Peptides against a protein of PDB entry 6FBK. Designs and how they scored, part 38

Target 1, 90 residues: chain A of PDB entry 6FBK
Amino acid sequence: EDTGVRVELAEEDHGRKSTIALRLWVEDPKKLKGKPKDNGAIEFTFDLEKETPDEVAQEMIESGFFHESDVKIVAKSIRDRVALIQWRRE

## One batch from the design tools (peptide; made by RFdiffusion4, then SolubleMPNN)

Design b2_p18_4_s4 (from b2_p18_4 with M9L E17R K18L)
Fold by OpenDDE base, seed 1:
Structure b2_p18_4_s4 (fold): chain B 90 residues (1-90), chain A 18 residues (1-18)
Amino acid sequence: as target 1 above (90 residues)
Amino acid sequence: KKKREFKVLSLEELEERL
């Protein structure tokens, strides 16, 4: 499902670290309930072993990047990308 | 609770990096 939010690796993943750098941006703001900040993208680190997409999404809301009502759609976007990265690591 | 660090990129920066 297309969330309207895109998440990609901000650096090349060699599968050796437990942490990865991610880049997140809005492709279709109409799919969001609120109006996010007008940013090009947001980059952040994600610990594959210790953190969850829901936690990171909540922290983005707390930082003011997204409306509270969009926490789940943001979390899903992160989750889907993280899953793909983990699968590629086998 | 430790505050997460977020790096905000402008559209111009994004175009240069992608």
Scores: peptide ipSAE 0.628, ipTM 0.883, DockQ to the pose 0.804
Fold by OpenDDE base, seed 4:
Structure b2_p18_4_s4 (fold): chain B 90 residues (1-90), chain A 18 residues (1-18)
Amino acid sequence: as target 1 above (90 residues)
Amino acid sequence: KKKREFKVLSLEELEERL
């Protein structure tokens, strides 16, 4: 499903570390219920072994990047990318 | 709880990283 939010690797993934750098940005704001801040992108680290997309999404809301009503679609965007990364590592 | 670090990039910063 197209969430309107894109998540990509911010660095090359050699499959050696449990942590990865991700970059997230809004590609289609119409898909969101709230109005996100007009940022270019948000970069952050994600621990594939210890963290979950839902937790990170919640922290983005707490930081004011997205409205609380959009936490699930943000989490989905992260989850979908993380799943692809994990798939490629196998 | 520990506050997560988020780095906000401008469009210009993104272009420079490409």
Scores: peptide ipSAE 0.629, ipTM 0.884, DockQ to the pose 0.771
Fold by OpenDDE base, seed 3:
Structure b2_p18_4_s4 (fold): chain B 90 residues (1-90), chain A 18 residues (1-18)
Amino acid sequence: as target 1 above (90 residues)
Amino acid sequence: KKKREFKVLSLEELEERL
């Protein structure tokens, strides 16, 4: 499903470490219930072993990047990208 | 709970990294 939120690697992944750098941005704001801030992109680290997309999404809400009603959309976007990265590592 | 670090990039900064 197209969430309207895109997540990509912010660095090349050689599959050597558990932490990765991700870049997140809104491609289609119409998919979101709230009105997100007009940021170009948000970069952050993600620990593939210790962290979950839901936790990171919630922290983005708490930081004011997205409305609370969009937490699941953001989390899904992160989850989908993380899954692809994990599959490529295998 | 430790506050997560988020780096906010402008469109210009993003274009420079592409």
Scores: peptide ipSAE 0.630, ipTM 0.885, DockQ to the pose 0.765
Fold by OpenDDE base, seed 2:
Structure b2_p18_4_s4 (fold): chain B 90 residues (1-90), chain A 18 residues (1-18)
Amino acid sequence: as target 1 above (90 residues)
Amino acid sequence: KKKREFKVLSLEELEERL
C-alpha cells in the first residue's frame, strides 16, 4: 500500500552494520490524516537489531513531526523499507 | 529513554544530497 510517506537509505548499505541511515519524507500529504510539518526530509539512524518501526514512528510523533493519528502510516512506511533492506541483505 | 536524534533537511539540502 502506498502510504504517501517515502523512506529511503540515506547512505550506501554494505550489509555490514546493524545500523542504517534512513531518510523519510512526505510524498503525498493527502494520504495523511493530520498535517505534518513542512519539512523537506527527516534523516535518522535505525538499528535493525534493536529498534522497531513502530517505536521510531512514535518518537517522530512525540517530536511533533506527525499527528498521532498517522503513527501507523509512518510506522508502515518505515517497516516496508526496512523489510526491503533486510531482504536485499540476504 | 534517550531522545532520538532527527536531522531535518530543507528542500534545498535534500536536492543537493539526492
Scores: peptide ipSAE 0.628, ipTM 0.883, DockQ to the pose 0.800

Design b2_p18_5_s2 (from b2_p18_5, 7 letters changed)
Fold by OpenDDE base, seed 5:
Structure b2_p18_5_s2 (fold): chain B 90 residues (1-90), chain A 18 residues (1-18)
Amino acid sequence: as target 1 above (90 residues)
Amino acid sequence: REKRVFKVLDLEEVLAEL
């Protein structure tokens, strides 16, 4: 499923550390139920061993980047990218 | 709970780097 939210690595992943830098932005706002408060790309670190996409997405809502109704779609976008990164490391 | 750090970047610059 196309979430309309894109997540990419902000740095090269050499597979040596558990923390990675990610960038997230809205590619298709029509896929979101609410209107995002920001039009930029959000850069953040993600610990592959300790953190979950749902928790990070919730923190983005709390920070005002997205409406609460879109927490799941944001979480899915993060989850999908994280899964790809983890699969590439194997 | 510690507040997560989010850095907002200019989208045009991000897209140019891809």
Scores: peptide ipSAE 0.741, ipTM 0.928, DockQ to the pose 0.868
Fold by OpenDDE base, seed 3:
Structure b2_p18_5_s2 (fold): chain B 90 residues (1-90), chain A 18 residues (1-18)
Amino acid sequence: as target 1 above (90 residues)
Amino acid sequence: REKRVFKVLDLEEVLAEL
């Protein structure tokens, strides 16, 4: 399912590090319940071994990027991208 | 825990790289 939130690698992944740089942005704001305060791309580091999409999404909400009602859609977008990255590494 | 670092980039520039 298309969440309307896009997540891409901010760097080339050689499958060597547990941490990766990601960029997240809203592609279709109509799919969000709230209105994000920014229309830029959020760049952040994600530890494939220690962190979870839900936790990172929650931190984005706490930082004011998204409305609390959209935590799950944001988390899903991160999860989907992370899954693809991990599958590619195998 | 320490607050996570989030860097906001210009979307136009990001899209241009794709």
Scores: peptide ipSAE 0.745, ipTM 0.929, DockQ to the pose 0.877
Fold by OpenDDE base, seed 4:
Structure b2_p18_5_s2 (fold): chain B 90 residues (1-90), chain A 18 residues (1-18)
Amino acid sequence: as target 1 above (90 residues)
Amino acid sequence: REKRVFKVLDLEEVLAEL
């Protein structure tokens, strides 16, 4: 599913740490509710063992980056990338 | 609770790394 939100690694993943750096940006603003932002991306750390995409997405909403109605879209985008990273680590 | 740190990058900054 194309959420219109892209999440990528902000650093090379050597598969040695539980914490990774991620970068998120809106690839297709039409997929989200509300006014598109002028910022290019949001960078943050994610602990593969302790954190969940839903929790991080909610924190982004609380920080004012997205409307509450888009929390599941953001969470899915993070989840999709995290899953891919975990699969590649196997 | 503790507020998560989010680093905001502008478009030019993002494109510079590509």
Scores: peptide ipSAE 0.571, ipTM 0.844, DockQ to the pose 0.735
Fold by OpenDDE base, seed 1:
Structure b2_p18_5_s2 (fold): chain B 90 residues (1-90), chain A 18 residues (1-18)
Amino acid sequence: as target 1 above (90 residues)
Amino acid sequence: REKRVFKVLDLEEVLAEL
């Protein structure tokens, strides 16, 4: 399902390290229950071996980027991109 | 635990790179 949240690589992935740089932004705000306070793209590092999409999504909410009611949709957007990246590495 | 680092970028700039 289209979450309305887009996640892309912030760098080329050569499949050589466990950490990747990602960028996340809202593409369709009406799919979110809350209203994001930022209109930009959020860049962050994600460790493919140690971290989870749910954890990162929760941290984004704690940082004030999204409403707590949208934690699952944000987590899903990260999860879907991470899965795609991992599939391309194999 | 330590707070995660988030960097906010201009969306227009990001979209131009895609």
Scores: peptide ipSAE 0.744, ipTM 0.929, DockQ to the pose 0.868; fails the geometry check

Design b2_p18_5_s3 (from b2_p18_5, 8 letters changed)
Fold by OpenDDE base, seed 3:
Structure b2_p18_5_s3 (fold): chain B 90 residues (1-90), chain A 18 residues (1-18)
Amino acid sequence: as target 1 above (90 residues)
Amino acid sequence: REKRVFRVLDLEEVLEAL
């Protein structure tokens, strides 16, 4: 369950818009097969209605943030946070 | 499609803001 990758809201969520700002960073690099190029926090927007965690994770890899072998673990971390946000909105 | 925008922030600053 613990992916070693943390995802948090970059802003307060009032549940009014479908687009939110997220921040993602590695807490436990041992959980990843590859070695991330950066040790910072990646900030990005995510459309709760139109985008998918897998799609965003793939784009992060294409941008060089993670190794291709870690796409699923990155996607899962995003998915888990998005699910929590959606549950809070209900 | 258009390349997604990713902004890299200093982790220490992010953690302080939590």
Scores: peptide ipSAE 0.742, ipTM 0.929, DockQ to the pose 0.898; fails the geometry check
Fold by OpenDDE base, seed 4:
Structure b2_p18_5_s3 (fold): chain B 90 residues (1-90), chain A 18 residues (1-18)
Amino acid sequence: as target 1 above (90 residues)
Amino acid sequence: REKRVFRVLDLEEVLEAL
């Protein structure tokens, strides 16, 4: 399902390390319940072995990027991209 | 806990780099 939130690699993935750089931004704000505070792209590091999309999404909420009601849709967008990255690594 | 580091980038620049 299209979450309206896009997540992409911020660097080339050689599949050699568990830590990757990601960038996240809103493509369709109508799919969010709240209004994002920023219209830019959020760059962050994600550890494929230690971290979860839900945790990172919650931290984005706490940082003020999204409304708390959108934590699950943000987490899903991260999860979907992470899954794709992991599938390509196999 | 330690606050996660988030960096905000200009979206136009990000899209041009894709």
Scores: peptide ipSAE 0.720, ipTM 0.920, DockQ to the pose 0.846
Fold by OpenDDE base, seed 1:
Structure b2_p18_5_s3 (fold): chain B 90 residues (1-90), chain A 18 residues (1-18)
Amino acid sequence: as target 1 above (90 residues)
Amino acid sequence: REKRVFRVLDLEEVLEAL
């Protein structure tokens, strides 16, 4: 499912560390229930062993980037990208 | 808990670098 939120690697992944850098931005704002605060790309680190997409999405909301009603769509976007990265590492 | 660090970048620059 196309969430309207895009997540990409912010760095080249050599599959050697548990922490990766990601960039997230809104590609189709019509798919969000709320209006995102920023129109930029959000860069952050993600620990593949310790963190979850839901936790990071919640932290983005608490930081004011997204409305609370969009936590699941943001989390799904992160989850889908993380899954691809994990699959490519295996 | 400690607040996560988020860095906001210009979208145009990010898209051009993809």
Scores: peptide ipSAE 0.742, ipTM 0.929, DockQ to the pose 0.866; fails the geometry check
Fold by OpenDDE base, seed 5:
Structure b2_p18_5_s3 (fold): chain B 90 residues (1-90), chain A 18 residues (1-18)
Amino acid sequence: as target 1 above (90 residues)
Amino acid sequence: REKRVFRVLDLEEVLEAL
């Protein structure tokens, strides 16, 4: 499923750290129910061992970046990228 | 609960760096 939200590595991943830097932005706003606060790319650190996409997405909503109705779509975008990164590390 | 740090970057610059 195309979430309309892109998540990419903000740094090269050498598979050595449990934490990674990610950048998230809206590619297709039509996929979202609400209007995002910003039109930029959100950079953040994600701990592959301790954090979950749902928790991070919720924190983005609480920070005002997205409407609460879009928490799941944002979480999915993060989850999909994180899974891909983890699969590539194997 | 500690507040997560989010840094907002210019999208055009991010896209050019991909």
Scores: peptide ipSAE 0.741, ipTM 0.929, DockQ to the pose 0.878

Design b2_p18_6_s1 (from b2_p18_6, 9 letters changed)
Fold by OpenDDE base, seed 1:
Structure b2_p18_6_s1 (fold): chain B 90 residues (1-90), chain A 18 residues (1-18)
Amino acid sequence: as target 1 above (90 residues)
Amino acid sequence: SERVVVSKSGKRFRVTEL
């Protein structure tokens, strides 16, 4: 599903660490219910063992990046990318 | 232009304006 939110690796993943660097940005704002505060890319680390897409997405909402109604869209975008990365590691 | 936003939990988000 096209969430309108893109998530990519911000750094090469060699499969050695439990953490990865991600970059997230809005590709199609029409897919979001709210309007993002900024028009930029957000870079952050994601701990594959300790963090969850839902919790990270919630933190982004609380930080003011997205409207609360878009938390699930953001979480899904992160989840989908993380899943792909994990599959590639196998 | 870029800036860093720290969440209430202390997580760091680096924002790069497009």
Scores: peptide ipSAE 0.806, ipTM 0.954, DockQ to the pose 0.925
Fold by OpenDDE base, seed 5:
Structure b2_p18_6_s1 (fold): chain B 90 residues (1-90), chain A 18 residues (1-18)
Amino acid sequence: as target 1 above (90 residues)
Amino acid sequence: SERVVVSKSGKRFRVTEL
């Protein structure tokens, strides 16, 4: 599913660490219910063992990046990318 | 330009304007 939110690796993943660097940005704002605070790319680390897409998405909402109504869209975008990365590691 | 936002838990989000 095209969420309108794009998530990519911000750094090359060598599959050696439990943490990865991600970059997230809105590619199609029409797919979001609210208007994002900024029109920029958000870079952050994601701990594959300790963090979850839902929790990170919630933190983004709390930080004011997205409207609360879009938490699931953001979480799904992160989840889908993380899944692909994990599959590639196997 | 760039700015860093820190969540309540201490997670860092670096924002780069497009």
Scores: peptide ipSAE 0.806, ipTM 0.954, DockQ to the pose 0.920
Fold by OpenDDE base, seed 4:
Structure b2_p18_6_s1 (fold): chain B 90 residues (1-90), chain A 18 residues (1-18)
Amino acid sequence: as target 1 above (90 residues)
Amino acid sequence: SERVVVSKSGKRFRVTEL
């Protein structure tokens, strides 16, 4: 499913650390129910062992990046990218 | 421009305007 939210590696992943650097931005705002406060790329670390896409997405909502109604699509976008990264590590 | 947003848990989000 195309969530309209894109997530990519912000740094090369050599599979050495449990943390990765991600960059997230909105490609298609029409797929979101709410309107983001700004139209920028968000860079953040993601701990593959300690964090979950849902938790990080919720933190983004609480920080004001997205409307609460879009927490699940943001989480899905992160989850899908993280899954690909983890699969590539194997 | 660029700014850093810190969540209530302390997680850092760096925002770069597109």
Scores: peptide ipSAE 0.806, ipTM 0.954, DockQ to the pose 0.922
Fold by OpenDDE base, seed 3:
Structure b2_p18_6_s1 (fold): chain B 90 residues (1-90), chain A 18 residues (1-18)
Amino acid sequence: as target 1 above (90 residues)
Amino acid sequence: SERVVVSKSGKRFRVTEL
């Protein structure tokens, strides 16, 4: 479903590394329960072998990017994008 | 503008204003 949070590759993925660069931003704030602190794009690396969407989302909440009530929606956004990237790698 | 936020675990998040 549409989470209102968009996640895209920040760099081209050649499918050679276990890490990818992602860019995340809020496209529709109405989909979130809380109000995000910033109105910008967040870039970060994601280790396909060691990290999980839930863990990264939790770190974003702890860092103050999103309200704790939105941890799952943020995690889902990351998960969905990661899944698509992995599909392309197959 | 850009800024870097480091989580407690050390993960780096680069924030860029849209």
Scores: peptide ipSAE 0.807, ipTM 0.954, DockQ to the pose 0.909

Design b2_p18_6_s2 (from b2_p18_6, 9 letters changed)
Fold by OpenDDE base, seed 5:
Structure b2_p18_6_s2 (fold): chain B 90 residues (1-90), chain A 18 residues (1-18)
Amino acid sequence: as target 1 above (90 residues)
Amino acid sequence: EEKVVTSKSGKEFRVTIL
């Protein structure tokens, strides 16, 4: 599914740490119900053992990056990328 | 433009605005 939100590794993943650096940005704003606060890329770390896409997405909403109605879209975008990264590590 | 936003839990989000 094309969420309109793109998530990529912000730095090379050597598969040695439980944390990864991600970069997230809106590629197609029409896929979102609300309007993002800023038009830019958001970089953040993601702990593969302690954090979940839903929790991180919720924090982004609380921080004002996205409208609450788009929490699931953001979470799915993160989840899908994280899954790919984890699959590559195996 | 770049700024860092810290969530309530202390998580940092670095934003690079176009």
Scores: peptide ipSAE 0.799, ipTM 0.952, DockQ to the pose 0.921
Fold by OpenDDE base, seed 2:
Structure b2_p18_6_s2 (fold): chain B 90 residues (1-90), chain A 18 residues (1-18)
Amino acid sequence: as target 1 above (90 residues)
Amino acid sequence: EEKVVTSKSGKEFRVTIL
């Protein structure tokens, strides 16, 4: 499923740390219900052991990056990328 | 343009405006 939101590693992952660096941006704004605050890339760390895609997405909404109606879309985008990264670490 | 936004929990988001 294409969420219109892309999430990629901001730094190379060597699989040694529980924390990874991610970059998120809107590729297709028409997939979102709301209009993002800014048109840009958001970089952030993600703790594979302590954080969840839903919680991080909620923090992004509360910080004003996305409309509250798009929290699940953002969370899914993060979740899908994180899953791929974890699978590659095996 | 680049800016840093900190959430209520203290998480930092670095934004690069296109």
Scores: peptide ipSAE 0.799, ipTM 0.953, DockQ to the pose 0.923
Fold by OpenDDE base, seed 3:
Structure b2_p18_6_s2 (fold): chain B 90 residues (1-90), chain A 18 residues (1-18)
Amino acid sequence: as target 1 above (90 residues)
Amino acid sequence: EEKVVTSKSGKEFRVTIL
């Protein structure tokens, strides 16, 4: 499913660390119910062992990046990318 | 422009404004 939110690796993943660097941005704002505060890319680390897409998405909401109604779509975008990265590591 | 936003838990988000 196309969430309208893109998530990509911000750095090359050699599969050695439990943390990865991600970059997230809105590709299709029409897919979101709310309007993002800023138009840009968000870079952050993601700990594959300790963090969850839902928790990180919630932190983004609390930080004002997205409307609360879009927490699930943001979480899904992160989850889907993380899954792909983990599959490539196997 | 770039700025850093820190969540309540201390997680940092680097934002690049387009």
Scores: peptide ipSAE 0.799, ipTM 0.953, DockQ to the pose 0.919
Fold by OpenDDE base, seed 1:
Structure b2_p18_6_s2 (fold): chain B 90 residues (1-90), chain A 18 residues (1-18)
Amino acid sequence: as target 1 above (90 residues)
Amino acid sequence: EEKVVTSKSGKEFRVTIL
């Protein structure tokens, strides 16, 4: 499903670390229930062993990046990209 | 424009405003 939120690797993944660098941005704001305060790309690390898409998404909401009602959309976007990255590592 | 936002847990988010 197209969430309207894009998530890509911010750095090349060599499959050697449990941490990856991601870049997230809104490609289609119409898919969101709320309106993000800023129009920009968010870069962050994601620990494949310790972090979860839901908790990272919640931290983004609490930090003011997205509306509370869009936490699941953001989490799904992160989850889908992380899963793809992990599949490519195999 | 670029800024760094730190969550309550200490996680950093680097933002590049478009």
Scores: peptide ipSAE 0.798, ipTM 0.952, DockQ to the pose 0.921

Design b2_p18_6_s3 (from b2_p18_6, 11 letters changed)
Fold by OpenDDE base, seed 5:
Structure b2_p18_6_s3 (fold): chain B 90 residues (1-90), chain A 18 residues (1-18)
Amino acid sequence: as target 1 above (90 residues)
Amino acid sequence: EEFEVVSKSGKVFRVTKL
């Protein structure tokens, strides 16, 4: 599903660490219910063992990056990318 | 333009503004 939010690796993943670097940005703001901050991209680390897409998305909402109504869209975007990365590690 | 935002839990988000 095209959420309008893109998530990509910010650094090459060698599959050696439980943490990865991600870059997230809004590609199609029309798919969001609220108006996000006018940011080019948000970079952050993601611990594959300790963090969840929902928790990180919630932290982004609390930090004011997105409206609370878009938490699931953001979480899904992160989840889908993380799953793809994990599949590639196999 | 880049800056950092720290969440309540201490997670760091590096933001690039357009």
Scores: peptide ipSAE 0.802, ipTM 0.954, DockQ to the pose 0.923
Fold by OpenDDE base, seed 2:
Structure b2_p18_6_s3 (fold): chain B 90 residues (1-90), chain A 18 residues (1-18)
Amino acid sequence: as target 1 above (90 residues)
Amino acid sequence: EEFEVVSKSGKVFRVTKL
């Protein structure tokens, strides 16, 4: 499902660390219920062992990047990318 | 333009604006 939110690796992943660097940005704002901040991209570290997409998405909402009504769509975008990265590591 | 936003838990988000 196309969430309108893109998430990609910000750095090359060699599968050696439990942490990865991600870059997130809005590709199609019409998919979101609220209006996100006018940012080009958001970069952050994601700990594959300690963090969850829902928790990180919630932190983004609380930080003002997205409207509270879009927490699940943001979380899904992160989850889908993380899953792909983990599958590639196998 | 780039700047950082720190969440309540201390997580850092690096923001880029064009």
Scores: peptide ipSAE 0.801, ipTM 0.954, DockQ to the pose 0.874
Fold by OpenDDE base, seed 1:
Structure b2_p18_6_s3 (fold): chain B 90 residues (1-90), chain A 18 residues (1-18)
Amino acid sequence: as target 1 above (90 residues)
Amino acid sequence: EEFEVVSKSGKVFRVTKL
């Protein structure tokens, strides 16, 4: 599914750490129910062992980046990218 | 333009403004 939210590695991943750097941005705002902040990109670390896409997405909403109605679509975007990264590590 | 946002839990988000 095209969530309209893009998530990519912000730094090269050598598969050595449980923490990765991600960059997230809205590619198609029409896919979102609410209007997000007018930001270009959001960069953050993601701990593959300790954090979950749902919780990180919730934190983004609480921080005002996205509307509460879009928590699931943001979480899905993060989850999908994280899964791809983990598969590449194998 | 870049700035940081700290979440309630203390997680840091580095934001690039358009």
Scores: peptide ipSAE 0.802, ipTM 0.954, DockQ to the pose 0.922
Fold by OpenDDE base, seed 4:
Structure b2_p18_6_s3 (fold): chain B 90 residues (1-90), chain A 18 residues (1-18)
Amino acid sequence: as target 1 above (90 residues)
Amino acid sequence: EEFEVVSKSGKVFRVTKL
């Protein structure tokens, strides 16, 4: 599903650490219910063992990056990318 | 332009503003 939110690795992943660096940005704002902040990209670390897409997405909403109504779409975008990264590690 | 945002839990988000 095209969420309109793009998530990519911000750094090369060698599969050595439980943490990865991600870059997230809005590719198609019309897919979102609310109006996100006018940011080009958001970079952050993601701990594959301790963090969840839902929790990180919630933190982004609380920080004002996205409207509360878009928490699930943001979480899905992160989840889908993380899943691909994990599958590639195997 | 870049800046950092820290969530209430302490997570750091590095933001690139258009």
Scores: peptide ipSAE 0.801, ipTM 0.954, DockQ to the pose 0.921

